Peptides against a protein of PDB entry 5JXT. Designs and how they scored, part 225

Target 1, 319 residues: chain A of PDB entry 5JXT
Amino acid sequence: SLLPKKEINVYIGMSEMQVKWYQKILEKDIDAVNGAGGKRESKTRLLNIVMQLRKCCNHPYLFEGAEPGPPYTTDEHLIYNAGKMVVLDKLLKRIQKQGSRVLIFSQMSRLLDILEDYCVFRGYKYCRIDGSTAHEDRIAAIDEYNKPGSDKFIFLLTTRAGGLGINLTTADIVILYDSDWNPQADLQAMDRAHRIGQTKQVVVYRFVTDNAIEEKVLERAAQKLRLDQLVIQQGRAQVAAKAAANKDELLSMIQHGAEKVFQTKGAFGTMAEKGSQLDDDDIDAILQAGETRTKELNARYEKLGIDDLQKFTSESAYE

## One batch from the design tools (peptide; made by RFdiffusion4, then SolubleMPNN)

Design b2_p26_1_s2 (from b2_p26_1, 17 letters changed)
Fold by OpenDDE base, seed 5:
Structure b2_p26_1_s2 (fold): chain B 319 residues (1-319), chain A 26 residues (1-26)
Amino acid sequence: as target 1 above (319 residues)
Amino acid sequence: MRTRSSDLGSVDTSAEDEALRKEMLE
């Protein structure tokens, strides 16, 4: 029988560079961030801020002029300038040592471009599929990855492109480098590895930038997923909450962690203490903390009814 | 295959930003 997948949210601090860029994004639209725009603030403006903050959480090099250069190099700076890359770099070493194979999903093809350079830099053999990948090339990449004795360790996928019914059961680890706005897309991504034919325990690591917009993206996704489950269970199909975030929800998401970001000089959390010098014990601590917070997050939403889940509450269930 | 290295010095994410913004509106 297929073992249940293990899902662990991995909460990762921003690098110093991410903090600086996150501050810059907030400062550029400070009136909108403070809610000073009131009724005049466009939903589009707030969505633009959310997108820039999500990009920052993924990698600061997703911004023009962020990467140091010229000369532009592929080196350790590609890793230490993004908290997620620091954790990824350590985690992939462990995964490889365990004889596992890994799917890495992102919403951003430009992040996959960074991850390709990273794979080359670390000597990881990989395949890639995104939304621009031709059908024939997609088949070839899947076949190359799935072939018996494949030397391909990593498969890089955009979540949407990877969601298209592909069987990747030759991988047992899934990394969601970021979260889809629709939690069903992430589930579909996980199901590429967690499917009939899988012989190993599938483990899903969901990267979440701590004290940032991505915590709220995750919370919203968890809320929506639980609501969808309850609606199906109760036969209340019409009670599908409006999938689109309102202005107040978006503003609350943008404001989350903003004060701490403005007050921070340097990196956050383990990134402030260790940066790129994370060891195996630091990774274990991050994973253990993540497992605990994942259980707490799930337990929070499991206690809520449909009516509660239809409302975005910024209030943590601990107030 | 487009890599970061192939586009060094020119980072345009505008198309992806627009696509992801559309997904957040759905």
Scores: peptide ipSAE 0.329, ipTM 0.856, DockQ to the pose 0.229
Fold by OpenDDE base, seed 3:
Structure b2_p26_1_s2 (fold): chain B 319 residues (1-319), chain A 26 residues (1-26)
Amino acid sequence: as target 1 above (319 residues)
Amino acid sequence: MRTRSSDLGSVDTSAEDEALRKEMLE
């Protein structure tokens, strides 16, 4: 029988470079961040800030001129300049040692380009599919990954491209490097590995930048998912969660952790303490803390009714 | 061809940025 999937949110501190770029993004639009524009602030401006903050949470090198150079080289700086890459690098070593195979999902094709450079730098054999991948090339990549005795360790996918009904049950680990704004897209991605034909325990690691906008993206996604479940269960088909975030919600998301980011000199959390020198005990501690926070997050939304879930509740897990 | 976002220099990323904006509106 198919074992239930284990889902763990992995809360990751920003690198020093991410903190600097996160500050720079907020400072550029400080009036909007402070809500000084009030009702006159455009939703588009807020969405642009959210988008740039999400890029920063993924990797600083998503910004033009962020990468150190010339010369431009693929080296350890590709890893230590992004908290998610530091954790990914350690986690992938563990995953490989245990004889597992991994799907890595992102919303950003340009992040997959960084991950390709990383894979080559570490000597990981991989496949890739994104939204631009031709149908024939997609089939070829899936077949190459799924073949008996495949030497492909990693499959890199954009979440939406991976959601297209493909079977990847030859992988048992799923890493969501970032989250889709629609939680159903992430579920569809997980279901590529967690499907009939899977013989192993599927584990899903969802990377979440701690003290940043991604915590609020995750909370909103969890809220929406619970609402969708309750609507289905109660037969109230008409209560579609308003898909689009309002201005006040976007502003609240942008403001989350901003003060602490401005006060921070250097990196956050374990990234400040150890940077790229994380050991196996540090990874275990991060995963254990993540499992606890995941349970707490789920328990918060399980207690809420439909009417409560229709309201954005900004109550942070720490208040 | 592997091209990091930082190496894109003059490459227009506006299409991907617009896709991200659309994701956030859905």
Scores: peptide ipSAE 0.152, ipTM 0.745, DockQ to the pose 0.258
Fold by OpenDDE base, seed 2:
Structure b2_p26_1_s2 (fold): chain B 319 residues (1-319), chain A 26 residues (1-26)
Amino acid sequence: as target 1 above (319 residues)
Amino acid sequence: MRTRSSDLGSVDTSAEDEALRKEMLE
């Protein structure tokens, strides 16, 4: 029988470089961030800020001129300049030692480019599929990964390309490096490993940048998913969660953690204390804290009715 | 395969950013 998947949100502090770039993004559009634009502020401008902040949470090298050079090199700086890479680097080492195989999903193909260079740098054998991968190459990559005795440890996928009905049950670990705006896309990605033919316990690690916009992206996704479940269960088809965020919701998401980011001169959380020198105990602590916060988040939304879940309460930003 | 190392010093995410912005509007 297929075991239930275990999903854990992994809350990760920003590196010093991410904090600097996050500040720079907010400062560039400070009037919009402060809500000074009022009715004149375009939804498009707010969406652009959200996208830049999400890029920053993934890796600062997604911005032109962020990577140190010339000369440009692939070295430890690729890891320590992004909190998610620091945690990923330690987690992959553990996963490999356990004899597991891993799917890594991102929304961003340019992040997969960084992850390819990382895989080469660490000597990890990998496959890749994104939205530009030809059909034949996609089949070849899947077959190469799934073949008996495959030496491919990692499969790098864009969430949407990976969501397209493929079987990757030869992996038992899923890392969502970032979250889709639509929580159903993430579920479809997880279902590539968590389906008929899986013989192991599937574990999903969802990376979430702590004290940043990604916490609000996650909260919104959890709210939407719960609402969708309740609507299906109650047969209330008319209560389609408006999939699109409104301006006030986007503004609240952008403002989340912004003050603390502006006050911070270095890295956040464990990244400030340990940087890239996380040990196995630090990873265990991060995973345990993540498991606790995941349970708390789920319990928060499980208690809410349809009417409560339809109201984006800004009050959750102040608790 | 396109990697970061093949495009060092020029990071263009504009097409992907636009696609992801469109998804946030749906």
Scores: peptide ipSAE 0.271, ipTM 0.825, DockQ to the pose 0.230
Fold by OpenDDE base, seed 4:
Structure b2_p26_1_s2 (fold): chain B 319 residues (1-319), chain A 26 residues (1-26)
Amino acid sequence: as target 1 above (319 residues)
Amino acid sequence: MRTRSSDLGSVDTSAEDEALRKEMLE
């Protein structure tokens, strides 16, 4: 029988470099961040800020001129300049030692480019599929990963490319490096490993940049998912929440953690304390804290009815 | 395969950024 999947949100502090770039993004559009544009502020401008902040949460090298160089190198700086990479690096070592195999999903193909260089740098054997991968090459990559005795440890996928009904039950660990705006896309990604033919406990690690926009992306996704479930259960298909965030929601998401980011000198949270020197105990602490926060997050939305879930107010999550 | 190493010194994510923005509008 298929064991239920275990999902854990892994809350990760920004590196010093991410904090600097996050500040820079907010400062560039400070009038929009402060809501000074009022009703005249374009939804497009807010969406642009959201995208830049999400890129920063993934890796600062997604910005031109962020990577140190010339000369440009593939080295430890690829890891320590992004909080998610620091945690990923330690987590992958543990996963490999346990004899597990891992799917890594991202929304950003350019992040997969960074992860390829990382895999080569660490000597991890991998497969890759993204939106640009030809259908035949996708089949070949899947077959290479799934073959008996495959030496491929990691499969790198864009969430959309992974959604194509493929079977990856030869992996038992799923890392969502970032979250989809549509929570159903992430579920579809998880279901590539959590399917008939899986023999292990599937564990999903969802990386979330702490005290940043990604917390609000996650909260919104959790709210939407719960609402969708309740609507289906109650047969009230007409009450499907408007999938698109409004301007006020986007502004609230952008503002979340912004003040604390501006006040932060150096790295954030565990990244400030340990940086790239995270040990196994630090990882255990991060995972345990993540499991607790995940339970708390789920418990907030499980108690809410349809009418409450339709009201996306930042305040309703604290009542 | 395209890697970070193939595009060192120039990072253009504009097309992907636009695609992801479109997803946020759906």
Scores: peptide ipSAE 0.372, ipTM 0.874, DockQ to the pose 0.259

Design b2_p26_1_s3 (from b2_p26_1, 17 letters changed)
Fold by OpenDDE base, seed 5:
Structure b2_p26_1_s3 (fold): chain B 319 residues (1-319), chain A 26 residues (1-26)
Amino acid sequence: as target 1 above (319 residues)
Amino acid sequence: PRVRDKDLGSEDTSAEDEALRKEMLE
């Protein structure tokens, strides 16, 4: 029988560079961030801030002028300037050592470009599929990855492109480098590895930038997923969960952790303490803390009814 | 050469940013 997936949210501190860019994004639109725009603030402006903050959480090199150079060279700076890359780099070594193979999903094709440079830099053999990948090239990449004795360790995928019914059961580890706004897209991504033909325990690591907007993206996704489940279970299909965030929700998401980001000099958490010098014990601590917080998050939403889950309760963020 | 340097010709972050914005509107 197929073993249930083990899902772990991996909460990761921002690098110093991420903090600086996160501050810069907030400062650029500080009036909107402070809610000073009131009813005049456009939803589009708030969505743009959310998008830039999500880019920052993924990698600062998604912004022009963030990457050191010229000359632009792939080096350790590609890793230590993004908290997720620091954790990824250590985690991939462990995953490889245990004889696992890994799918890495992102919403951002430009992040996959960074991950390709990283794979080349570390000597990881990989395949890639995104939304622009031709059908024939997609088939070729899947076949190359899935072939018996494939030396391809990593498959890089955009979440939506990877969601398209493909079988990747030759991988047993899934890394969601970021979260889709729709939790069903992430589930579909996980189900590429967690399907009939899988012989191993599938483990899903969801990377979440700690004390940043991505915690709220995750919370919203978890809330939506639970609501969708309850609506199906209760036959209340007409309770269209308004999928689109309102302005107040977007503002709350943008404001989450912003004060602490402004007060922070340098990196966050384990990134401040150890940066790129994370050892195996630090990774174990991050994974253990993540497993605990994942259980707590799930337990929070499991107790809520449909009516509670339809309300974006900011209150659950302050307890 | 970096892998990104091959694709850097399409600096049009606008399409991806638009796709992400669209995702958040759905």
Scores: peptide ipSAE 0.237, ipTM 0.807, DockQ to the pose 0.258
Fold by OpenDDE base, seed 2:
Structure b2_p26_1_s3 (fold): chain B 319 residues (1-319), chain A 26 residues (1-26)
Amino acid sequence: as target 1 above (319 residues)
Amino acid sequence: PRVRDKDLGSEDTSAEDEALRKEMLE
């Protein structure tokens, strides 16, 4: 029988470079961040801020002029300048040592390019599929990854490209490097490994930048997923939450952690204490804290009814 | 050569940014 998947949110502090870029993004649109634009703020402007903040949470090198150079070289700076890369680098070493194989999903193909440079730098053999990958090349990559005795350790996928019904049950670890705005897309990505033919316990690590917009993206996704489940269970199809965030929701998400980001000099959390020098005990502590916070998050939304889940107020998730 | 150096000529982040914006509007 297929074992149930284990899902763990991995809460990760920003690097010093991420904090600096996150501050710059907020400062550039400070009037919008403060809600001073009133009726004049376009939903598009807020969506653009959200998008830039999500990029920053993934990697600062998604911005022009963030990467040191020229000359542009792949080195340890590719890792220590992004909190998610620091955790990924340690986690992949553990995953490889245990004889597991890993799917890494992102919304951003340009992040997959960074991850390819990382894989080459660490000597990890990988496959890649994104939305631009030709059908024949996609089949070839899947077959190469799934072949008996494949030396491919990592499969890099965009979440949407990976969602297209492929079987990757030869992997037992899933890393969601970032989250889809629609939690169903992430579930579809997990189901590439967690499917008939899987023989191992599937473990899903969801990376979440702590004290940043990604916490609110996660909360919103968890709320939506719970609402979808309740609507299906109760047969109340009409109650399906409008998938699109409103302006006030977007503004609240942008404002989350912004004050603390402005006050912060250097990195956040474990990134401030140890930076790239995380040991195995630090990773265990991060995973244990993540497992606890994941249970707490799920327990908050499990207690809410349909009417409560329709009210996106940041306050209602804490009562 | 870095993988990213192959794409330095196609820095049109606009298509991915548009796809991400579209995702948030759905």
Scores: peptide ipSAE 0.232, ipTM 0.800, DockQ to the pose 0.250
Fold by OpenDDE base, seed 3:
Structure b2_p26_1_s3 (fold): chain B 319 residues (1-319), chain A 26 residues (1-26)
Amino acid sequence: as target 1 above (319 residues)
Amino acid sequence: PRVRDKDLGSEDTSAEDEALRKEMLE
């Protein structure tokens, strides 16, 4: 029988470089971040800030002029300048050592380009599929990954491209490097490994930048997912959860953790203490804390009714 | 050549940023 998937949110601190770029993004549009534009602030401007903050949470090298150089080289700086890469780098070593194979999903093909350079740098054999990959090349990549005795350890996918009904049950680990705005897209990604033909316990690691916008993206996604489940259970098809965040929601998401980011000199959390020198105990601590916080998050939304889930809990950005 | 060097010449308003914007509007 297929074992239930284990899902763990992995809460990761920003690197020093990410903090610097996160501050820079907020400062560039500080009036919008402070809500000074009020009702006159465009939703588009807020969405642009959200996108830049999400890019920062993924990797600072997604910004022009962020990467150190010339010369532009792939080196340890590719890892230590992004908290998610530091955790990924340690986690992949463990995953490989245990004889597992891994799917890595992202919303950003440009992040997959960084991950390809990382894979080459670490000597990890991989496959890639994104939205631009031709149908024939997708089939070839899937077949190469799934073949008996495949030496391909990693499959890099954009979440939406990976959602296209493919079978990747030859992997038992799923890493969501970032989250889709639609939680169903992430579920569809997980279900590439978690389906008929899987023989191992599927474990899903969802990377979440702590004290940043991604935490609110995750909360909103969890809320939406619970609402969708309740709507299905109650037969109330008409409660189309307005999928689009309003301006106040976007502003609250942007403001989340912003004060602490401005006060921070250097990196956050375990990234400040250990940086790229995480050991196995540090990883275990991060995973255990993540598992606890995941249970707490789920338990929060499981207690809420449809009417409560339709109300965005605007807990103030300052509490 | 690095894989990420292919996109270094594209302005910040990448087709991806527009796709992400659309995703957040839906």
Scores: peptide ipSAE 0.239, ipTM 0.796, DockQ to the pose 0.226
Fold by OpenDDE base, seed 4:
Structure b2_p26_1_s3 (fold): chain B 319 residues (1-319), chain A 26 residues (1-26)
Amino acid sequence: as target 1 above (319 residues)
Amino acid sequence: PRVRDKDLGSEDTSAEDEALRKEMLE
């Protein structure tokens, strides 16, 4: 029988470089971040800020002039300059030692390019597919990964490209390196490993940058998913929440953690204490804290009715 | 050559940014 999937949000502090770039993004549009534009502020401007902050949470090298060089080389700086890469690097070593195989999903093809360079640097054998991958090449990559005795440890996928009905039950670990704005896309990604033919316990690690916009992206996604479930259960198909965030929601998401980011000199959380020197005990502590926070997050939304879940207010998460 | 070098100085950043913006509007 298929075992239930275990989902764990992994809350990760920003590196010093990420904090610096996060500050720069906020400072560049400080009037919009402070809500000074009022009703005249464009939704497009706020969406652009959200997008840049999400890029920063993934990797600072998604910005021109962030990567050290020229010459541009692949070395340890690719890892220690992004909190998610530091955790990923330790987690992948553990996963490999356990004899597991892993799917890594991202929204960003350019992040997959960084992850390819990382895989080469660490000597991890991998497959890749994204939205630009030809149908034939996609089939070939899936077959190469799924073949009996495949030496491919990692499959790199964009979430949307990986959502297209493929079977990857030869992997038992799923890493969501970032979250889709639509929580159904992440579920579809998980269902590539968590389906008929899976013989292992599927574990899903969702990376979330702590004290940053990604916490609010996650909260919004969890709220939307719970609302969708309740609407289906109650037969209230007409109450489909407007999928698109409003301006006030976007502004609240941008402002989340911004003050602490401006006050921070250096890295955040475990990245400030240990940086790239995380050990196995530090990873266990991060995973345990993540499991606790995941249970707390789910428990908040499980108690809410449809009418409460339709009200996106930062305050309704604290009542 | 590094995989990420293909995107260095390319307009490809704008296409991915547009795709992410589109995702947030759907």
Scores: peptide ipSAE 0.267, ipTM 0.815, DockQ to the pose 0.249

